# Ledger of designs, part 31: peptides against a protein of PDB entry 5VZU

Target 1, 271 residues: chain A of PDB entry 5VZU
Amino acid sequence: GRTLEDIFHEHMQELILMKFIYTSQYDNCLTYRRIYLPPSRPDDLIKPGLFKGTYGSHGLEIVMLSFHGRRARGTKITGDPNIPAGQQTVEIDLRHRIQLPDLENQRNFNELSRIVLEVRERVRQEQQEGGHEAGEGRGRQGPRESQPSPAQPRAEAPSKGPDGTPGEDGGEPGDAVAAAEQPAQCGQGQPFVLPVGVSSRNEDYPRTCRMCFYGTGLIAGHGFTSPERTPGVFILFDEDRFGFVWLELKSFSLYSRVQATFRNADAPSPQ

## One batch from the design tools (peptide; made by RFdiffusion4, then SolubleMPNN)

Design b1_p11_2_s2 (from b1_p11_2, 5 letters changed)
Fold by OpenDDE base, seed 2:
Structure b1_p11_2_s2 (fold): chain B 271 residues (1-271), chain A 11 residues (1-11)
Amino acid sequence: as target 1 above (271 residues)
Amino acid sequence: KLEEMRKLFNY
């Protein structure tokens, strides 16, 4: 039978061949689309813009990071044999923060998997509930002409009665030490390490992160066949670096800001 | 395992 190694080699040969075909076609027919940098907003988690991301066997790809209210989006600027340019490689839900465990428990892939899948289930429940509220809210605007039924002045019924027994018991004031929720120091990075069995192109990734969020990554077969969203973790390291843990792929993508300044790259103001 | 290996390059 074909070994796992045989199948790996065949897949890699096909990938290399597809890359060669695509690069060879660039001489004959290219559609050029102007790319505009997203406008920066005060509430953006970091400055939007171009990042170079690591995509395992694909190598380095260019991704545009943009912010859309409580969502962040990575859009492929460069495509590969699986995911073409212009697709949303990652979608981040900035409402759903991931709390990483301590550094010892961060090495446990099953612990990270548990945390991410619990958040995925909450996101799914909220999407179902929000779909019901949007459905029910349209049904109730039937014009109920609520005729104001007259205020009948119902009467003062009166009186009784007395008894007063006194029981003392002086229960001690238990000092509820209000555990002062130490304001989660939004500014101090936490130690960061990849789980055992998560592959990275380079072991030189930031060992401290600011915050993490739930997100989904786009995966597909060769030629963009059977595209699906898989759960993952967005890791903010600093103003110029973020990561994405592809949970089901057991892979890590590191994204680093393209430091080049572009002239005339701002979107024209909508007239 | 086979699906995991296919998925390793599908992103």
Scores: peptide ipSAE 0.329, ipTM 0.841, DockQ to the pose 0.273
Fold by OpenDDE base, seed 3:
Structure b1_p11_2_s2 (fold): chain B 271 residues (1-271), chain A 11 residues (1-11)
Amino acid sequence: as target 1 above (271 residues)
Amino acid sequence: KLEEMRKLFNY
């Protein structure tokens, strides 16, 4: 019978062969497109740009991080035999923060899985409710028969009514204590550890995180077959590093900012 | 195990 080692070896051989085939096609016909860095916005969680991400057996891939209101997106700049370049490898919902447990409970994969699946269910409920409001609002535009509104006559302007005295009712302005949103203390980051059974390429991931969010990752078979979104956790470590826990894959991707400066990488000003 | 191994290469 095939051992787990035989199956691993066969799959690695297929992956290497596919990488070789794709690389060999580069000599035939390629369309080159300039990639621009997203403009930075004040409300961006971190500066958008290029990151190098770890993708298990695929190795290092280049991902563009961009912000789209309350969503972040990782787009593959490099592709692999499963997920081609230009695909959205990760989509992050910045509305749905993940609260990690204490360090001891972070080692429990089932606890992280529970937390993520509870948030996934809330996201699904919000999508269903928003879909119903959009559906009911369109049904009631029956064709307004444009009945010709009869020309109602110009009623005359009635005259100046008199001097009603301003009563000085000194309503005390209730101090709307604007709850000053305490600037989120750029506080001591939370201790971070991967759950038991989550694989990382390196153990050299940051052991402290600033915040986490719900997200989804893209997975597919060889040749981008049967693409699907899998639930995960985006972990912000610092300005130059983030992670993604692929929950169903039990894998961790570490993303580190590309420190290289590029000339003419800024998006052209909209003319 | 087999599905977990296939998934390790699919992202």
Scores: peptide ipSAE 0.326, ipTM 0.844, DockQ to the pose 0.291
Fold by OpenDDE base, seed 1:
Structure b1_p11_2_s2 (fold): chain B 271 residues (1-271), chain A 11 residues (1-11)
Amino acid sequence: as target 1 above (271 residues)
Amino acid sequence: KLEEMRKLFNY
């Protein structure tokens, strides 16, 4: 029977062939589209922009990070044989923080899997509840037949103004002890390690993270066949680095900011 | 196993 190695080699040969075919098509037709950097907003988790991400066998890909209220989005600028350019490789829900366990328990893939799947189920429930509220609100526009209700008259009623008295009640000023909002602990970076059996392109990833969020990654077969979203973890390391753990793939993508400054890359101001 | 390996290349 085919070994796992034979299967790996066959799949890699198909991937290389697909990359070769796409590259060979560049000699026939190229379409150029200008890419604009998203504007930075004060509430953005980090500065939006271009990142280079690791995609296992695909190698390095360019991804645009952008913020959309309580969601972050990674959009492929470069594509591969599975996921084309312009697709949302990752979608992050900034409402759903992931709390990583201690460093010993972070090595346990099943524990990370449990945590992520519990958050996935909450997100699914919230979507169902919000879908029901939106569904019930549309049902009540039955056609109200405009029966012409008659012109009942303007009743006059009168003016009178009496005097009432000055009651003194001296209610004591209850000292509302303003509970000092503990300054949101800009979370001291916690130790970070990949779970056992999660593949990274290299072992050179940050060993401390600031915060994590629930997200979904896009996967597909060759030629963008049967695209689906899989659960994962967005990991913020610093201003210039984030990761994504692809839970079902047991893979880790490291994203590092492209340090190049581009002239005229800002979106034209909406006139 | 085969399906898991295919998944590693599909993102």
Scores: peptide ipSAE 0.327, ipTM 0.841, DockQ to the pose 0.270
Fold by OpenDDE base, seed 4:
Structure b1_p11_2_s2 (fold): chain B 271 residues (1-271), chain A 11 residues (1-11)
Amino acid sequence: as target 1 above (271 residues)
Amino acid sequence: KLEEMRKLFNY
């Protein structure tokens, strides 16, 4: 039977061959498109822009991070044999924060998987409910002919009276000390470690994170065959670094800001 | 394991 090593080698050979074919096609025709940096908004989680991301066997890829209300998007600027340039490699739901457990329980892949799958089911329920409201809202614009309902005179039912008295009972107000939910100190990073069995291209990733969100990553076969969304975790480390844990792939992508200053790369103001 | 390794090439 094929060993795990044999299969790894076969897939690596196929990937290298595909990369070679794609690079050899550049000699035939190149189309250049200007990329504009997204405008920064005050409510953006971090400054939008270009990041270099780690994609396992593919190596480093350039991703544009942008914010769209309660969603963030990573768009591939560089493509690979599986996912072409211009595809949304990651979609982040900023409404669905992931709470990582303590550092000990973060090593447990099954615990992280449970937490993320519970959020995934909530997101699916919200999408089904929102789909029903959007469907029902279109059906009710039947022209309700305003039939003039006749003014029936409702009668003056009478004023009955006044009694009675006084019972005092002075039940002491039990001071329910509302435990003031200490505002989660949004400022201090929590300890972060990858679960056991999650592959990282480099062990040099930040060991503290600010916050995490539910997201989906795009996966496909060679030539962008059978594209699907897989569940994952967006991890904000700092202003210049974020990660994505691909649960089903058991892989981690680290994204680091491209520190190059681009002159005249700002999107033209929408006139 | 095998399926997990194949998935590492798909993103």
Scores: peptide ipSAE 0.327, ipTM 0.843, DockQ to the pose 0.256

Design b1_p11_2_s3 (from b1_p11_2, 7 letters changed)
Fold by OpenDDE base, seed 1:
Structure b1_p11_2_s3 (fold): chain B 271 residues (1-271), chain A 11 residues (1-11)
Amino acid sequence: as target 1 above (271 residues)
Amino acid sequence: KLEELRKEFNF
């Protein structure tokens, strides 16, 4: 029978062939599109911009990170045979933090899976509840037939101004103890390790992370067939590095900032 | 196994 190695080689050959076919088609017709860097906002988790992401067998891809209120997006700038350029490879919910366990329990894939699936279920519940509120609000616009209610007259009600007395009530100033907002613990970076059985392109990833969030990654067959979103974990390492754990794929993508400065890469100011 | 390998190539 075919070995796992034979199957891997056949799939890698198919992937290489697909990449070759696409490249050979581009030699016949190139369309150039200018890419603009997203503007940085004060509330952005890190500076938005271009990152080099690891995509297992696909190798390195260029991803644009951008922030959209409480959501972050990774958009493919380079595509592959499965997910084309311009697709949102990752979508991160910055409202849903993931708390990683201790370093020993981080090695347990089933524990990470449990944590992520519990957060996924909360996100689904919130979407259902918000969908019901939006649904009930639309049902009450029945066509109010504009019955012409008759012009009842302006009654003249009069002006009288009496003298009410100056009650002295000396209400004591309740000391509102301003609960000192504990400065948002810029979380001391916690030790980080990939779960056993999560594939990474190399073992050279940051061993400390600042914070994690729930997110979804986009997967598809060759030619962008049957695209779906799978649950994952966005891991912020530092200002220039983040990761994504693809839970169902048991894969890890490391994203490193493109350090090149681009002149004239800013979006033109909206005139 | 085959499906797991195929999944690693789909992202």
Scores: peptide ipSAE 0.300, ipTM 0.815, DockQ to the pose 0.265
Fold by OpenDDE base, seed 4:
Structure b1_p11_2_s3 (fold): chain B 271 residues (1-271), chain A 11 residues (1-11)
Amino acid sequence: as target 1 above (271 residues)
Amino acid sequence: KLEELRKEFNF
């Protein structure tokens, strides 16, 4: 019977062949598109820019990290046989922090799976509720007031002002206890380990993480067939490194900043 | 299993 190793080798050969076919087809007609680095904002979780990501059998890919309000996006700069360049490989919801358990329970894939799936259901509920509020607001086109005809000027009767004493009703202002948003403690990094059965390209990943967020990854068949979003965990290690746990794929991508500087890579100012 | 293995390469 075919071993897991045989299946892996056969699939690796297929991916290499597909990569060779695609690269050879493009050799005759290259379209060049300028890529701009996203501008950095003060509220960005880390500096946006280019990262080298590990994509299992695909090897290293170049991903642009950018921030969009309370969302982060990883966009493929390099493509593969499944997902072409320019696709959003990961989307991170910075509203939905994931709290990792202790180091022992981090080894339990089912525990991580439970935590992520509970966050996914909350995200779905919030999307359904926000969709209802946006739908109800557009329905009240008020009726066109028909122009009523010009009714005549009735007269001035001078009614007397009676002396009504103002009652001093001293309504105490109820202290709206503003729920103090607990300052996001720049928590000391917590110990980090991958769950058992999550594949990594190597064991050389950061063993301490700063924070984690819910996210979705893009998966597809060969030729970008049946693209779908799969749940995952964005893991911030430091200013130059983050990870993504692909929950359903049981895979881990490590992203490391490209340290190269590019001239004329800044986006033109919006005119 | 084979479909699960194919998923590991589809991202």
Scores: peptide ipSAE 0.279, ipTM 0.800, DockQ to the pose 0.276
Fold by OpenDDE base, seed 2:
Structure b1_p11_2_s3 (fold): chain B 271 residues (1-271), chain A 11 residues (1-11)
Amino acid sequence: as target 1 above (271 residues)
Amino acid sequence: KLEELRKEFNF
């Protein structure tokens, strides 16, 4: 039978051939689209811009990071045989923080999987509830002409009565030591390690992260067939580096800021 | 395993 290694080699050969075909076809007709850098906002988690991301066998790809209220988006600037340029490779929900366990439990893929899938279920529930509130809120603006029915002055009914029994019992004031929620020190990075069995192109990734968020990654077959969203974790390392753990792929993408300054890359102000 | 291998290249 074909080994797993044979299948891997055949897939890599197909991927290389597809990349060669696409690059060779571009010599005949290229459509150039100007890319503008997103405007930076004060509330942006980090400065938006161009990042180089690791995509396993695809190698390095260019991704634009942008912020859209409580969501972040990674948009492919370079495409591959699976996901074309202009697609949103990652969508991050900045409302749903992922709390990583201690460094020992971070090595357990099943623990990370549990945490991410619990957050995915909450996100799904909130989307269903928000769909119901948006549906119900439109139905109730029937103009009920509420005629003001007159205020009848209902009466003062009276008086009784007395008895006063005294029971003492002096229950001790249990010192509720208010566990001061130590303000989660938003500034100190936590130790970070990939789970066992998560592949990375390079073992040289940051071993400390600032914060993590729930997100989804886009996957597809060759030629963008059967595109779907898979659950993952956005890892913020610093101002210039973030990661994405593709949970179902057991893969890690490291994104590093493109340090080049571009002239005339700002979007023209909407006139 | 085969589906896992196909998935590793689909992103």
Scores: peptide ipSAE 0.302, ipTM 0.815, DockQ to the pose 0.271
Fold by OpenDDE base, seed 5:
Structure b1_p11_2_s3 (fold): chain B 271 residues (1-271), chain A 11 residues (1-11)
Amino acid sequence: as target 1 above (271 residues)
Amino acid sequence: KLEELRKEFNF
């Protein structure tokens, strides 16, 4: 029977062949576009910029990290046979923090899956509720035809009705139990390990993380067929490293900052 | 394993 190694080898050959076919077809018509680095903002989780990401059998890819309010985005600068350049490989919801369990329970893939799927369900509920508010607001602007109602007259100002007594209904202030915002443990990184059965290209990943967030990764068939978003976990390690756990793929991507200095790579000032 | 490999190729 085919070994896992045989199947991996055959697939690596197919990916190499596909990359060769794509690169050879474009040799006659290259479009060059300047890439600008996003401006850094004070509220950005880390400095935006270029990262080298591991994509399993695809190898290393270049991803631009950018921040958009309470969302982070990884955009492919390099593409592969599945996901072309310019696509959003990862989209991170900075509203939905993932709390990792203790180091022992982090080895359990089913526990991570439970946590991520619970957050995914909350995100779906919030999207449905926000969709209803946006839908109801548009329905009520029927054109009020301003019929010119006629000038009917000035009828009089009658009198001072009486002294209704002030009922002192002492409504007790219901203690709004302020949901204690668990203080963001901003200081100490937590121990980090990949769940059993999550594949990483290298076992040399950071064993401590600062924080995690819910996110989605983009997956597709060859030639960008049937593109869909799959649930995952964004893991911030430090200022220069983050990870993404592709939950349904059982894969881990490590992203490391490109340390090269670029001249004339700053975004043009908004005119 | 085979299905896990097939899934790893799509990202």
Scores: peptide ipSAE 0.281, ipTM 0.796, DockQ to the pose 0.250

Design b1_p11_2_s4 (from b1_p11_2, 5 letters changed)
Fold by OpenDDE base, seed 4:
Structure b1_p11_2_s4 (fold): chain B 271 residues (1-271), chain A 11 residues (1-11)
Amino acid sequence: as target 1 above (271 residues)
Amino acid sequence: TLEEMRKLFNF
């Protein structure tokens, strides 16, 4: 029977062949487009920009990190045989923080899987509830009957303003249950380790993280066949490093900021 | 698993 090694070898051969085919297409007509760095906003979790990400057997890829309200996006600047350039490789929901367990329980893949899948189910429920409210509002555009233009002019008079009394209704201040702002422990990172069985390109990843969020990663077959979103964890390490745990793939991508300065890379001001 | 190994290439 095919060994695990045989299948890995066959898949690596196919991947190399696909990379070769796509690289050989550069002898054909290419469309060049300038990329611009996203403008930074004060509320951005970290400065947006170019990151070098690890994608297992694909190696290193360039990803643009950008912020869109309560969502972050990683967009491939370089593509591979599975996911082409310009695709959103990761989408992060900054509304759904992932709480990592203690360092001992972080080694348990099933515990991380449980936590992520529970958050995924909450996200699914919120999407279903928000979909119902948007559906009911559109129905009542009854036909605007073209009511005719009646002209009438009348000028009538300025009648008087009576004195209505100030009712003192002392409405009790409803206890706004202050959603306990979990103190922004912005300063002290928590210990971080990958779960056992999660593949990393290297063992040299940050062992301390600031915060984690629920996200989804894009996966596909060769040639971008059957693209789907899989659940994962965005891990913020510092201003220049983040990770993504691909839960279903049991893989970890480390993203490191591209430190190179580019001339004329600022987005043109919206005129 | 074989399936987990194939998935390592699909992202």
Scores: peptide ipSAE 0.298, ipTM 0.819, DockQ to the pose 0.284
Fold by OpenDDE base, seed 5:
Structure b1_p11_2_s4 (fold): chain B 271 residues (1-271), chain A 11 residues (1-11)
Amino acid sequence: as target 1 above (271 residues)
Amino acid sequence: TLEEMRKLFNF
C-alpha cells in the first residue's frame, strides 16, 4: 500500500511540477499591475503594508495587510498552486479577541481548538441574527397607495383646560449594570508557545504576543479547487510581526514586515 | 494522518 511518505512525495512532486509550469508561463505573457500600499489610519492595529509569510511547503509568500474597520485582511501578492495571487489568504475579525490560556495550557492543541471553535460559533450566531434583522426590515415597505382623503374642514373645538395633577410616581432608576469593558491591557505581552503538533517552518518565532484575534484562512486544492474558509488565530507579536495558526491544518504562518521602502507606492489620494 | 497531510499543502 502507499505509505504516508509515498503520498507526501507524490504531493510534493505535483506541487513542484505545478510551480514549474506557472513560472515557465511568465516568459510568454506577463500583465503588470501597480500595487499600492494602503494608507495608514490612526485606528489601524499596526501599520498596514507588505509582509513575508511562511506557507509550509510553499515557502515564503508576499502578503499585503490592510484594515477595513473592525476587520483585517491579508491579500496574497504572490500566489501558489493552491491559492492564487489576489486572494484573501486571511481575514481577521478584530471584534473577536482570543484570550490564550497560560503557557502550560497553550501547549494543548485541544484547548486552543475549543477556544477557537467557541468564538466561531458566536460569530455564526451574530451573522444569523443580523441576517434576520436585515430580512424583516425589507418586507414591510409595501407601497401604501396614499388615497387622497378629501379635505373635510374640521371645526375649532374649544379650549377646555382641566387641571389634572397626576402624581409623582418615583420610578427607581434601574441600575444599568455597565458591562465591565475589560480594559484592553494593550501593554503587557503574554508568553506565547505553539501547541504540540502544530507545524512551524522555523522554531524561531516570537515567544511573547500582544493580543490574539479570531480569523479565517483560505484553503483550496491544486488549481484553486473547492476553496473554503478554515478557522484560525491571528497573533500580534509586535509592529512588524504577526502569526496565523491554521487550526484544521495544524500549521503556523509567521509574517514579518518587508523593510524595503518603495517609491511611488502610496495610494492615489481620493480626488 | 493522510487527511492532515493533505490539509498541510492547501493554503
Scores: peptide ipSAE 0.301, ipTM 0.820, DockQ to the pose 0.260
Fold by OpenDDE base, seed 1:
Structure b1_p11_2_s4 (fold): chain B 271 residues (1-271), chain A 11 residues (1-11)
Amino acid sequence: as target 1 above (271 residues)
Amino acid sequence: TLEEMRKLFNF
């Protein structure tokens, strides 16, 4: 039978061939589409824009990061043989923060997997509950019978009154010494390490993160066959760097801001 | 598995 290695080599050969075919088609009829940078909003987690992401065997890809209320989105600007350009490679739920364990427990893939899968289950429950409330409201269009009945005018009036009374007394409020929970220093980065068995294209990733969120990544076969969303972790390192842990793939993508400035890349103001 | 290997390239 074919070995796992034979199948890996065949898949890699097919991937390389597809990549070659796509690059050779640049001599054919091309359609150019303008890409606009999303406007920055004050509530954006970081400045939106272009990032260079690592995609394992595909190499480096350009992703547009944008914010949509309590969701962030990575959209492929460059595509590959699996996921074409314009697809949402990552979707981040900014409602569902992931708390990383201590540095020792961060090395345990099963611990990260447990945390992510628990959050995924909460997200599924919230989606089911919100789906039920939207369904029941549409049913009661009972027939509006048009009955006409009339005019009556009633006017009535006026009154009045009164009173007064008074009293007591002044119970002493006991000094509940509210232990000032020191505001968890919202600015100190947590030590960060990839779990054992998570593949990174580069071992040079930030070893400190600001915050993490639940997200989903898009995966598909060659030619965008059977596309599905898999659970993962968005990791904010700083203003210019974030990561995504692809849980099921045991892979890590590092995204670094494209420092190039583009002229006329801002969306035209809606006139 | 073959499926796990396909997943490594499919993102």
Scores: peptide ipSAE 0.300, ipTM 0.819, DockQ to the pose 0.277
Fold by OpenDDE base, seed 3:
Structure b1_p11_2_s4 (fold): chain B 271 residues (1-271), chain A 11 residues (1-11)
Amino acid sequence: as target 1 above (271 residues)
Amino acid sequence: TLEEMRKLFNF
């Protein structure tokens, strides 16, 4: 029977062969387009731009991070035999913060899985509720037969009636103490560790995180077959580093900002 | 598992 080692070697041989075939096609008739960096906005969680991400056995890939209101997206700039360039490798919901447990409970994969699946269920419920409101609003536009209402005549504007005195009812302005949103203290980041059984390409990942969010990652077979979205956790470490825990893959991707400066990488101003 | 191995190459 095939051993686990035989299957690993067969899969690695297929992956290497596919990488070789795709690389050998770069000398063929390919079309190239310029990629622009997204403009930074004040409300962006971190500066958008290019990151190098770890994709397990694929190695390093280039991902563009961009912000779209309360969502973030990672788009592959480089592709692999499974997920081609231009695909959204990760989609992050900035509405749904993940609260990591203490450092001891962070080692428990089942605890992280529980937290992520509870948030996934909330996101699914909110999508179903928003779908019902959009459905019921369309059903009641029966055809308004625009019966031509006859032009009834302009009745004249009756005159200025006089000066009713303003009663000074001094209603005390109830001090709506606007709960000053305490400026999110740039507090000491939370201690961070990967759960037991989550693989990382390198054990040298940041051991402190600022915040985490629910997200989904894109997975597919060779040649982009059967693409699906799997649940995960976006982890913000700092201005130049984030992670993604692929929950169902038990894998961790570390993304580090590309420090190279590019000339003519800013999007042209909309004319 | 075989499934976990396939998943490690599919992202």
Scores: peptide ipSAE 0.299, ipTM 0.819, DockQ to the pose 0.261

